# Ledger of designs, part 18: peptides against a protein of PDB entry 4CIC

Target 1, 148 residues: chain A of PDB entry 4CIC
Amino acid sequence: KVSTKGHYGVQAMFDLAQHFGEGPVSLKSIAERQGLSEPYLEQLIAVLRKAGLVKSVRGAQGGYILAREPRDIKVGDIIRVLEGPIAPVESVSQDDPEHSLKFDFSVTKSVWEKVKKSIEEVLDSITLADMLKDAEEAQMAQGYMYYI
Target 2, 147 residues: chain B of PDB entry 4CIC
Amino acid sequence: KVSTKGHYGVQAMFDLAQHFGEGPVSLKSIAERQGLSEPYLEQLIAVLRKAGLVKSVRGAQGGYILAREPRDIKVGDIIRVLEGPIAPVESVSQDDPEHSLKFDFSVTKSVWEKVKKSIEEVLDSITLADMLKDAEEAQMAQGYMYY

## One batch from the design tools (peptide; made by RFdiffusion4, then SolubleMPNN)

Design b1_p9_6_s2 (from b1_p9_6, 9 letters changed)
Fold by OpenDDE base, seed 2:
Structure b1_p9_6_s2 (fold): chain B 148 residues (1-148), chain C 147 residues (1-147), chain A 9 residues (1-9)
Amino acid sequence: as target 1 above (148 residues)
Amino acid sequence: as target 2 above (147 residues)
Amino acid sequence: KSALEIPSG
């Protein structure tokens, strides 16, 4: 499962992609559209900015923009920035330290590595530009259903 | 991420697969080999038994066996029994109930559905028999390095 | 905290 942080991070980045080329967007406007608290969004944007995915614009009409074109930002890039490396298994270390016997069964490890690779391939195959196209297609489909 | 429960469940099922055809295995022996507490393993085995993946054998030489051949048990079957349906996104419901705004962005939902499908395809493509073969190959490779 | 936690139901 992608965490709530990863989920909302992708939503925020997608909102910025929808406004790409229109100038800076305020955090308040993103928060309102995405149903996020402004303080929570500030934390997400700070991480994304530090990673070079988002840029801050100063001034009276200041705000945030994507630092790259939507086609140059993969969903996998956003997830890695917010969540770190995709791990298919929860690190056994924290909850039951006594039973954290590192029985690195080489065979079970290989299963989880295959899962990891598959997830990475999917997330790295989807860009913000692909998401924009999918949104446009969905809107067109809804528009056609209202005219029938 | 697969939970600790899912991870240990796959390990326990793999242990039973390694002993398939040799008769019933005691929970104590599985717990010792897999580094699990016996009470924790009892809980896992109870769920797996109820789902029909494991069978209990009664008697002095009683214990547990796989209810099906290793080739007929997918890793995905084990995970679904222990974890339920594979959800690619944490259900927003528990930690921040106020911000659990179901903004089901159709587009973001489609991304997570693709991830879910990919995970399911991988886990459903791997059987306990495949894991046994991989283990044998790894042992042979180690054996050849010692010569 | 690694990204893709499949929450145990």
Scores: peptide ipSAE 0.061, ipTM 0.811, DockQ to the pose 0.218; fails the geometry check
Fold by OpenDDE base, seed 5:
Formats: structure tokens, sequence, C-alpha cells
Structure b1_p9_6_s2 (fold): chain B 148 residues (1-148), chain C 147 residues (1-147), chain A 9 residues (1-9)
């Protein structure tokens, strides 16, 4: 499962991608369009900015922009920044030492590694540019349904 | 992420697969081999039993067995039983109605659907029999390293 | 904090 953080992070990044080349977008505007709280979005954007996926523009017309072109940002990049390495299994929090019997049974680990690899391949195969294209195609399809 | 529940569920089911055909295995024995608490394992086994993946055998030599052959149990089946449908995104708990703006943006949903499908394909491609085979191969490889 | 937690629904 992608966390809520990952989900909303991708959503926010996609919003920025839709406005790429149009100048900086305010957090308020993103929050309104994406149905996010502004404080929550601030936290997400802070992480994304630190990772170099988003840039802050200062001034009266300030806000945020993608730091790279939409084609150069994979969904996997966003998820890794927000969630860390894609782990297919919840690492049993190391904090309970007693049940942390890392019975890393090699076989069960192999299953989860296969899952991880599959997820990574999917997320790394999708860019923000791909998402933009999909959105355009969906809009065209809706437009055609209204004309029929 | 597979939850701890899913992880340990697969581990417990794999233990039962390793003993398939040998008769019932006690929860205590599974717990000891897999490093699980017995109470936790009881909860897992209860769910797995209700789903028809495990059978309870009564009596002095009682315990649990796989309800089906290892080849007929996919890892995906175990995960679905324990975790429910594979959801690539945490459903924002419906309980906070205010932020439950299901902005089901079709495009982001599509991304997660692709992830879901990929996970399902992987988990449905692996049976307990496949895991048994992998374990045997690993044991053979270790045996060859000692010679 | 590992990303892919499957929330138990």
Amino acid sequence: as target 1 above (148 residues)
Amino acid sequence: as target 2 above (147 residues)
Amino acid sequence: KSALEIPSG
C-alpha cells in the first residue's frame, strides 16, 4: 500500500505538472484543487523540495514549481522521497527486540523481493508526463461522450 | 507493503506446507519454528481456517493442516484472506468525513490500479509449492557450499 | 518508515 502521504504527494506533484511552464503555483491553489489541507501540503512540499523535486519561487507571484520536467520525474521517485525505499513488507519495527526474530527465512524474503521489484518497475515506468498524457486522453474521451 | 499480519501469515502457511502430508502440526510447533507468539498465531490461524486455507484436526495428535495442496494455495490467496483486497493506496479511512474528499482523480487512481495489478500478478504467480521448491534449491546450494 | 504499508481495511 502506498501511504496517504505517497498518494497525496503524487497528487500534488501531478497538479504541479499540469501547470508546468505556467509559472509558480500557490500551495493554497494546489490544496483547493486536490482536496488537501494546506498544512498537510506544506509538509509534503517541504520534503519534495528538500529532495529536489520541487522548487520554491519567492515573491508576490511566488509558489512552487517542478524542479525538473514532468518526463524526468517518475512516480517511483516521488514515492521514494516521501516513503523511503519501497519495502513490500512492513519492517517489523525494530523497536520490539523480542519479536524481532529476523527469521529472514530466505524463501519468504524472496517472495517480498519479487513484489518489491514488481512495484518498483511499475512506479519507475510511469512519469508525470505519462500521467499528463493519460489525463488528456481521458478528457478527450469525456468530450467525445458529450458529443455523442 | 504487506502488513506484519500478511508476512507472518505467509510464514505460518509455509510452515504448514513444509509438513504437508505428515499430519497435523501444533500451533506451538509452528510458533517455535517461525518465531511467532502463540497467541498471535492463534489469531492468524483462526482467520485462515475460516477462509478454508487451514483445517483443524482434533484429538491428542491434533493441530492444523493445509486445507488444500501447496500447489493450490497462492501467496495472493493468503494475503487476500489476511489483509483483504490488495489496495495499493491506503484508503483514507472513511472516518474523517471532512478530508475524505475522494478526489478520485482518475489519473492517480490509474497509477495505483497498475501497482495493484502488478502486485496481484506477482502474488498470484507464487504458490506454496513454488516456495517449497525454492527452499529445497536453497538447501541444496548450501549443501554444495559445505563440500 | 517503509512506504508500502497495506492498511488493514
Scores: peptide ipSAE 0.064, ipTM 0.815, DockQ to the pose 0.214; fails the geometry check
Fold by OpenDDE base, seed 1:
Structure b1_p9_6_s2 (fold): chain B 148 residues (1-148), chain C 147 residues (1-147), chain A 9 residues (1-9)
Amino acid sequence: as target 1 above (148 residues)
Amino acid sequence: as target 2 above (147 residues)
Amino acid sequence: KSALEIPSG
């Protein structure tokens, strides 16, 4: 399960990708378009900025921009920044030492590693540019439905 | 993240697979071998039994067996039974209506659907028989290191 | 909390 944080982070980054080259976008405008709370978005953007995926622009036309071209930002990059490494299994909280997965059974671990690898491959295969293309194709398809 | 329930469920099913054809295995023995609490295992086994993945055998040599051959049980089947459908994104709890993902942005949804599909494909590609084979290969590799 | 928590539910 991608967390809400990861989901909204990808949405926010996608919004910035849609406006790439148009100059800085205000957090307010992103929040409004993506249906996010501005305070929540501010937290996400702060993390993304620290990771170098987003840049802050100061001034009257200030706001945020992608730090790289959409083609150079993978969904996997966004998720790793916001959520950390993809872990396929819930780490049993250290706090219940008795239920610590004592038997890290190598075979079951290998299953979860395969899942992890698959997820990583998918997320690393999708860029913001790919998402932009998909959005354009979806818009064209909708446009054709209105003309038929 | 596969839940602890899913993880332990796969372990328990794998234990039953390792003993497939040997007759019924007691929950106690599974719990001991897999490092699980017996009460927790009982809950898992109850769900797995209801789903028809495990059978209960009654009597003095009673216990549990796989209901199907290891080759006919996918890891994905176990996970679906224990955890339900694979959801790539945490469903924002219905209880915070204000933070309901109002904009199910079609494009972001498509990303998560791709992730879901990938996970399903992986889990459905691995059977308990595959896991048995992997375990055998690992044991052989360890045996060769001691020589 | 790791990102890809497949909810067990």
Scores: peptide ipSAE 0.067, ipTM 0.806, DockQ to the pose 0.212; fails the geometry check
Fold by OpenDDE base, seed 3:
Structure b1_p9_6_s2 (fold): chain B 148 residues (1-148), chain C 147 residues (1-147), chain A 9 residues (1-9)
Amino acid sequence: as target 1 above (148 residues)
Amino acid sequence: as target 2 above (147 residues)
Amino acid sequence: KSALEIPSG
């Protein structure tokens, strides 16, 4: 499962993508639109900035922008920055230190590796530009339903 | 991520698959082979039994068996029984009740639905019989490296 | 509790 952090990170990055080319957006405006607390968003943005996915713009009209074009940012890039490597199984090592019998059962490991690869392929196949296109198509479809 | 429960559940079911047709195996023997505590395994087996994936055999040689052939049990079936529906995103609703603003942002939801579908397809494509075959092939490959 | 929760590292 993608954590809440990953989920909200993708939402915040998508908000920045929707405003790409329009200048910097404030954290406050992102937080309001995405239903996030500003302090939580600040933590997410700090990580994304350090990873070079977001840039800070200083000044009276300061805020944040995408550091790259939406087409050059994959959902997988955002998730890897916020959550690290995609792990299909919760690391057995943290909960029961005594039963850390790493029965790295090779066969079960292979199952989870296949799941990992599948998740990575999906997340790396979706860019912020793809998400923008999907949003536009959805808005057009809704607009047509109101006129019918 | 598959929980530890799902991971160990698949291991326990695979252990039962390796002994399929040989009669019932004790929880103790499964726990020893898989590095699990017996109490933890009892909880897993209870859920799997209730779901009809495992059967209890009573008597002096009592224990557990698969309720179906290994080819008729998908990894996805085991995970659904132990963890419920495959959810790609942690449900936002449980941690911050006040910010339960279900901004079910339709576009982000579609991303997670694609991830969910992909995971389901993978897990439903792998049976316990496939895992048995993979284990046999791995053992043969190791045997050939020692000769 | 949805099973496939990727624990936030």
Scores: peptide ipSAE 0.056, ipTM 0.806, DockQ to the pose 0.640; fails the geometry check

Design b1_p9_6_s3 (from b1_p9_6, 9 letters changed)
Fold by OpenDDE base, seed 1:
Structure b1_p9_6_s3 (fold): chain B 148 residues (1-148), chain C 147 residues (1-147), chain A 9 residues (1-9)
Amino acid sequence: as target 1 above (148 residues)
Amino acid sequence: as target 2 above (147 residues)
Amino acid sequence: KEALYIPSG
């Protein structure tokens, strides 16, 4: 499962994508639109900024912008920044020596590696631009449903 | 992440697949080979049995067998039985009302649905028979490295 | 490192 952090990170990045080219967006406005707490969003944005996915703009109309165009940011990039490498299996915490997966059976490991690869491929195939397009299409579909 | 339960469940089922046709395998033997505790394995096997993936054989040489041929058991079947539906995003536990994903933005949801579908496709594309084949190939490759 | 946790349902 994508962690809450990854989920909200993608939402925040998507919000920034929707406003790309409109100038800096305040954390408050992002938080309000995405239903996130400001403190939580601050933490997310800090990580995303450090990773070079967002930029902070200072000034009276300061805030955050995408550091790259929406087409140049993959969902996979966001997830990797926030969560690290995609791991399909819970790494048995080294702390319980008794349940040390002693026999990391190579075959079972290969199954999880295939899952990992599949997830990575999907997430790397979706850009923020793709998400924007999907949102536009959804809005158009809703608009047509109101006219019918 | 596949839970520990799912992971160990797949290991246990794979062990049973490796012994398919050889008769019942004791829980003890599975536990020993797979590095699982017997009590934990008992719980897993109980669920798998209830779902019809394994059968219990009674008697002096009693134990467990796969209920179906390895080719007829997908990894996805095992995972669904043990973990339920594959959810790529942690369902925000309903208990924290403040972090209610109020705006399940349809677009972000669609991303996770795509991930879910991809995971399901992968897990449903791998049978225990495929895993057996992979194991055989790995053994052959190791054997050739020693020559 | 909170890896992509696919929680069991």
Scores: peptide ipSAE 0.117, ipTM 0.802, DockQ to the pose 0.201; fails the geometry check
Fold by OpenDDE base, seed 3:
Structure b1_p9_6_s3 (fold): chain B 148 residues (1-148), chain C 147 residues (1-147), chain A 9 residues (1-9)
Amino acid sequence: as target 1 above (148 residues)
Amino acid sequence: as target 2 above (147 residues)
Amino acid sequence: KEALYIPSG
């Protein structure tokens, strides 16, 4: 599962993509639009900024912008920054030695590696630009439903 | 992520697959071979049994067997039984209304649905029989390296 | 680092 962190991170990045080229967006505005707590968003944005996916802009209209064009940011990039490598199976926390997956049989590992690869392929095939396009198409479809 | 439960469940089922046709396998023996605690395995097996993937055999040589042939059990079946529907994103627990994913934008949802579909396709494409075959191939490859 | 968690049903 993508954690809540990954999910909200993608939402926040998508919000920034929607405003790309319009100048910096405040964390408050992102939080309001995306239904996120501002403190939580601040943590996410800090990580994304450190990873070079987002830039901070100082000034009276300070805020954040995408560091790259939406077409140059994959969903997979966002997830890797926030979650690290995509692991299909929760790594047993090192702290419980008794439940240490000592016997990760090569065969079971191969199953999870296939899952991992599949997830990575999907997430790397979707850019923020693709998401923007999908949103536009959805909005157009809704608009047509109201006029009918 | 597949939980530890799903992971160990697949291991346990694979162990049963390796012994399919040989009679019932004790939980103790599975636990020992797979490096699982017996109590934990008991919980997993109980769920798998209730779902009809495993059968309990009574008697002096009592234990468990696969309820179906290894070729008829997908990894996806095991995961669905143990984990429920594959969700690519952790559902925010209903208990924190403030963090309720109220605004699951249709677009972000579509991303996760694609991930879900991909995971399901992979897991449904792999049977316990496929895993057995892979294990045999790996064993042969190791045997050739020692020679 | 939290891997993709499939929620236990």
Scores: peptide ipSAE 0.121, ipTM 0.806, DockQ to the pose 0.210; fails the geometry check
Fold by OpenDDE base, seed 2:
Structure b1_p9_6_s3 (fold): chain B 148 residues (1-148), chain C 147 residues (1-147), chain A 9 residues (1-9)
Amino acid sequence: as target 1 above (148 residues)
Amino acid sequence: as target 2 above (147 residues)
Amino acid sequence: KEALYIPSG
């Protein structure tokens, strides 16, 4: 399960992709369009900026832009920045010694590694540019359904 | 991320698969081999039994067995029983109304649906029989390294 | 670091 942080992070990055080339976007405008609180979005953007996925523009027309073109940002890149490495199994915290006998049974580990690989392949195969294309196609399909 | 419940459930089912055809296995023996508490394992087995993946055998030599052959039990079946449907995104609990404006943005939803489908395909492609085969191959490889 | 919680189920 992608966390709320990962989910909203992808939404915020997609909003910036939709406005790519139009100049800086304010956090307030992103928050309003995506149904997020501005303080929460500020925290997400700070992490994304530190990772080099977003740039801050200063001044009266200041705000945020994507640091790279939408085609050069994978969904997997966003998730890794916000959530860290994709782990298919919750690392049993070392702190519960009674449950700590992680029989790291090699066979069960291999199952979860296969799951991890499949998730990574999917997320790394989708760019923000792909998402923009999908959105455009969906809008066209809805427009045609109203005219038919 | 598969929960601890799902992880240990797969381990317990794999233990039963390794002893399939040898008769009933006690919960105590499974717990000892898999490094689980017996009370925790009892809870897992109760759910698995109710779902028809495990059978209870009564008597002095009583215990538990797989209800089906290892080839007829997918890892995905075990996970669905223990955790429910595989959800790629945490359902924002309905209880926080302010975050409940799930702009179910159709495009982001499609990304998570692709992830879900991929996970389901992997888990449904692996049976307990496949896991048994992998374990046997690993043991043989270790045995050959000692010779 | 909140790992991708693929919930159990």
Scores: peptide ipSAE 0.119, ipTM 0.808, DockQ to the pose 0.215; fails the geometry check
Fold by OpenDDE base, seed 4:
Structure b1_p9_6_s3 (fold): chain B 148 residues (1-148), chain C 147 residues (1-147), chain A 9 residues (1-9)
Amino acid sequence: as target 1 above (148 residues)
Amino acid sequence: as target 2 above (147 residues)
Amino acid sequence: KEALYIPSG
């Protein structure tokens, strides 16, 4: 499962992509548009910035921009930054030592590895540019529905 | 992420598949082989039984068996029973109402739907019979390394 | 309905 962090991270990055080339965007404006709390977004942006996906611009018209073009940022990149390696199975939390018998059952592991690979392939096949295109197409389709 | 419940559920079902045709298996024996607590396994088995994936056999040699042949049980079936619908994104827990603005952003939703579909396709492509075959192949490969 | 959680690192 992509965590809430990953989900909102992708939303925030997509917002930045929509404004790419328009200059820096304030966290407040992103938070408002994406329905996120500003403090939560600050945490996400901090991680994304550290990973080099986002840049901070200082000054009166300061804010954040994508560090790379939308076509050069995969959804998989965002998820890996926010969530770490894509894991199809919840890592058995260290806290239940008794059930921590990591029966590393090789066959079950292989199932999850296949799932992992599939997820990675999907997420690495989608860029922010692809998402922008999809949004544009959806908007055009809606426009046509209003004219019918 | 498949929860621990899903993970161990698949392990338990695989154990039952390995013993399919040999008669009922005790929960204790499954728990021991799979490194699970018996109480935890009981909970898993209860759900799996209710869903019709496992049958209980009564008597002195009682225990549990697969309700269907291994080839007729997909990993996806097990996961859906234990976890519900495959969701690529954690459902925003109801507990943080303030962040519950389900900005149903259609484009991001489509990304997750693609992920979901991909996961479903993988899990529905793998049966317990496939897993049995993989285990056999792995065992043979290990045997050849020792010679 | 416990959704398949991908653990956040």
Scores: peptide ipSAE 0.117, ipTM 0.805, DockQ to the pose 0.645; fails the geometry check

Design b1_p9_6_s4 (from b1_p9_6, 9 letters changed)
Fold by OpenDDE base, seed 2:
Structure b1_p9_6_s4 (fold): chain B 148 residues (1-148), chain C 147 residues (1-147), chain A 9 residues (1-9)
Amino acid sequence: as target 1 above (148 residues)
Amino acid sequence: as target 2 above (147 residues)
Amino acid sequence: KEALLIPAG
């Protein structure tokens, strides 16, 4: 599962993509549109900014913008920044030291590696530009349903 | 991430697959080989038995066997039994009720659905028989290195 | 922290 942090991070980045080229967007406006608390969004944006995916613009009309074009930001990039490497299995190492999976059976490991690779391929194949296109298509489809 | 439960469940099922056709295996022997506590394994096996993936054999030489051939058990079947449906995103519903993701943006949902489908396809493409074959190949490769 | 793909138990 993608964490709540990853989910909301993608949502916030998508909001910035929808406003790309229109100038800086305030955190307050993003929080309101996305149904997020402003303090939570501030934490997410701080991480994304440090990773170079978002830029801060200073001034009275300041706020945040994407640091790169939507086509140059993969969903996989956002997830890796917010959550780190995608792990198919919870690393057993931290919580039960006595039940250290000593026998990392090479065969079970290979299964999880295949899952990891598959997830990475999917997330790296989707850009914010692709998401924008999908949103436009969905809106057009809804618009056509109301006119029929 | 697959939970610890899912991970150990696959490991236990793989152990049973390695002994398929040799008769019942005791939980104690599985626990020892896989480095699991016997009580934890009992809980896993109970769930797997109820789902019809494992059978209990009674008697002095009793224990557990796979209910089906290794080729007829997918990794995806094991995971679904132990963890339920594969969800790419943690259901936000339980821990922070106030931040109910009300706006399930259709576009973000579609991303997670693609991830879900990809995971399911991978896990449903791997059987316990495939895992047995991979283990044999790995052992042969190690044996050739010693030679 | 590694991204968790955990099915909701």
Scores: peptide ipSAE 0.060, ipTM 0.809, DockQ to the pose 0.198; fails the geometry check
Fold by OpenDDE base, seed 3:
Structure b1_p9_6_s4 (fold): chain B 148 residues (1-148), chain C 147 residues (1-147), chain A 9 residues (1-9)
Amino acid sequence: as target 1 above (148 residues)
Amino acid sequence: as target 2 above (147 residues)
Amino acid sequence: KEALLIPAG
């Protein structure tokens, strides 16, 4: 499962994408729109900024912007920054020697590697621009349903 | 991430697949071969048995067998039995109203649904028979490297 | 820490 961190990170980045080209967005406004606590969002944004996906703008109208165009940011990029490498199986931490998955059966490993690859392919095939397009299409479809 | 439960469940089922047709396998022998604690394996096997993937054989040479042929058991079947539906995102439990992901943004949901579908397709495309074949091929390849 | 895509149930 994508962690709550990854999920909310994608939501926050999508919010920034929706405002791309309109100037900096305050953390408060993102938090309100996305239903996130501001302190939690601050932690996410700090990581995303350090990774170069988000930029901080200083001043009276300061806030955050995407560091790249929405088309140049994959969902996979966001997830890797926030959660690290996509792992389909919890790596049994090397530190508990007794429960060390000693039998790294090559065959079972191959199953999880296939899952990993599939997840990566999906997440790397979706950009923030794709998400924006999907949102626009959904809004248009809803707008047409209200007029019918 | 597939939980440790799912991972070890697949390993245990694969062990049973390797012995399919040879009669019942003891939990102790599976635990030893797979590096699992016997009590933990007993819990896994209980769930798998209840789901009809494993059968218990009683008697002096008792133990466990696959309830179906390896070709008729998908990795996805094992994971669904042990972990439930494949969920790419932790469903924020409805019970914490304050942290209710109120903004179930349809667009973000669609991303996770695509991930879910992809995982399901992969896991449902792999049977225990496929895993057996892969193991045989790997053993043959290693055998040829020693010659 | 690797991203847990499948939560430990």
Scores: peptide ipSAE 0.073, ipTM 0.807, DockQ to the pose 0.224; fails the geometry check
Fold by OpenDDE base, seed 5:
Structure b1_p9_6_s4 (fold): chain B 148 residues (1-148), chain C 147 residues (1-147), chain A 9 residues (1-9)
Amino acid sequence: as target 1 above (148 residues)
Amino acid sequence: as target 2 above (147 residues)
Amino acid sequence: KEALLIPAG
């Protein structure tokens, strides 16, 4: 499962992509459009900024922008930044020794590795630019349905 | 992420697959081989049994068997039984209205749907029979490294 | 912390 963090992170990044080239966007505006709490978004943006996916712009019209073009940001990049390496199996936190997946049976591990690879391939195949294109196509399709 | 439940469920089912045709296997033996607690395994097996993936055999040599041949059980079937539908995004439980993913942005949803589909395809492409084959190949490879 | 992709149903 992509965590709520990953989900909202992708939403926030997509919002920034939609406004790419228009200047900095306030966290408040992103939060409003994406239905996120501003404090939560602030935490996400802080991580994304530290990772170099987002830039902060200072000033009266300050806010945030994508640090890279939408085509140069993969969904996989966002998820890795927010959630770390994509793990198909929840590593039972090393801290509970009793439930440590001690038996790393190579075969079961291989199943999860295949899942991981598949997820990575999908997420790395989708850029923010692809998402923008999909949004445009969806809007056009809706527009055509209203005219029919 | 496959939950611990899903992970252990697949391990338990794989153990049963390894013993398929040999008769019923005790929960204790599965637990020992797979490094699982017996009480936890009992819970998993109960769910798997209810779903018709495992059968209970009564008697002195009682235990559990796969209800179907290993080739007829996909990893995806096991995961769906134990965890429900594969959801790439944790549906914020409807119960926390404040964090309800209210904004079902169609585009972000489509991303997660693609992920879901990919996961499902992988998990549905792997049967317990495939896992058995992989295990055999791994054992053979280890045997060759010792010579 | 590694991200869990499959939700607990």
Scores: peptide ipSAE 0.079, ipTM 0.813, DockQ to the pose 0.214; fails the geometry check
Fold by OpenDDE base, seed 1:
Parts: C-alpha cells; sequence; structure tokens
Structure b1_p9_6_s4 (fold): chain B 148 residues (1-148), chain C 147 residues (1-147), chain A 9 residues (1-9)
C-alpha cells in the first residue's frame, strides 16, 4: 500500500501544482482544499522541502511553491522522498534470527523485483503535469455533462 | 508490501509446483524446504485448498498437491486468494468519520488505479510454470560457473 | 523504511 503519507503527499504536491505560477500557497489553504490536517501537512511539507521538491517563501504572501515545474516532478519522486524505496514485499524483519532461514529463494525474489520495477515505471511515468492535464480533462467532461 | 502471508504462500505454491507430478507432498517437507513453520504453513494451505489451488491427498503417502498445472496458476491468483484484492493505497479506514473528508480527488485515485493495474498485470503474467523455468535457468547458470 | 505499495493483506 502506498502509505497515507505517500497518498497525502501526492495530494499536497498536486495542490501546489494546480497553483504553480500563482505565487506561494499557505499550508492552511492546502490543508483546507485537500482535507488534510495542518499539522500533518506541515510534516509532509518539511520532508518535501528538505528533498528540494518544495520551496518556502517568506513574507506577507508567504507559503510554499513547487521547487520545480510540474513536468519535472514525477509521482515516483514524491513517493521516494516520503516513503523511501519502493518495496513490494515487507522485508521479513531481521530480528527473528532463529526462523531467519531466509531461504531467499532467488525465484520468489525475482517476482517481487518485477513487481517493484513495474510500480517504479508507472510512478516515474506520471508527472504532476500529467495529473494537471487529467484534472482538466475531467473538468471538461463534467462540463459537457451539464450541457447535455 | 506483499504480506508475509502472500510471500510465503507463493513460496509454498512454488514448492508444490517443483514437485508437481511426483505425488503428494507433506506439509512438513514443504516447511523444511521453504524455511516455514509447519503451523503457519497449515494455515496458508488451508486457505489455498479452500480456494481450489491445492488439493489434499489422504493415505499413507498423504499430503498436498497443486490442484491445477503450474501453467494454470498465476502468482496473481495466489496473492488474491491469500491477501484479497490488490490495493495500492491503504484504504483510509472508514472509522475516522471526521477527517473522512475523502476528497477522493479523482486524479490521485487514478494514479493509484494505474499502479494497481500495473501490479495486477505483472502478477497475472507470471505463472508457477514461469517460476519453474526461471529456477531451471538459474541452476544452469550456477552449474556453468562451476565449470 | 521501504514503501510497501502492495497492501500487506
Amino acid sequence: as target 1 above (148 residues)
Amino acid sequence: as target 2 above (147 residues)
Amino acid sequence: KEALLIPAG
């Protein structure tokens, strides 16, 4: 599962993408629009900022902006920053040494590696710009349903 | 993450695939070869049997066999049986109604649906027969390193 | 911590 952290992180980044070029956005406004708690969002933004995906702007119109253009931020970048490397299987915790007969059956490992690669390819193929485009298309489709 | 259940389930099914056509395999032997506890394996096998992926054979040479040929069992079938539907994101538990402003942003949902589809495609593209082939190729490669 | 994209069932 993409963690709640990854999920909400993508939402927050998408919100910033929707406002890209409009200046800094307050955490409060993002939290309100995305249905996130402000404290939780603060934690997410702190990580994203440290990773260089978000910039903090100081001043009267202070807030946050994307550090890069939406086209230059992949969903995979966001997930890696927030969750770390994509692991398809929980690494069986090292701590039970006795049953750690990690028969790392090379074959089963290869299955999970294929899954990992597939997930990475998908997430790296989707940018925030792609998400913006999808949102526009969805809005247009809704608009047409109101006129028909 | 594929749960430990899914992971070990695939291992157990792969063990049965390696012995397909040789008759029933005891849970003890599977547990020993796969490094699984027998009680844990019993639970996995019970679920797999109920789902029709494994058959129990009674008698002196009793044990378990694959219910279908290895080529007819996808990794995805095993995972679905053991873990249920592949969900790329934890469904935010229904129980916190207040923060359930599920702004199900259609766009973010679509991202996770794409991930789900990709995972399903991969897991459904791999059969136990494919895994057997991969194992054979790996053994051949190791054999050539010793020469 | 590796992100588990597949739900631990």
Scores: peptide ipSAE 0.076, ipTM 0.803, DockQ to the pose 0.211; fails the geometry check

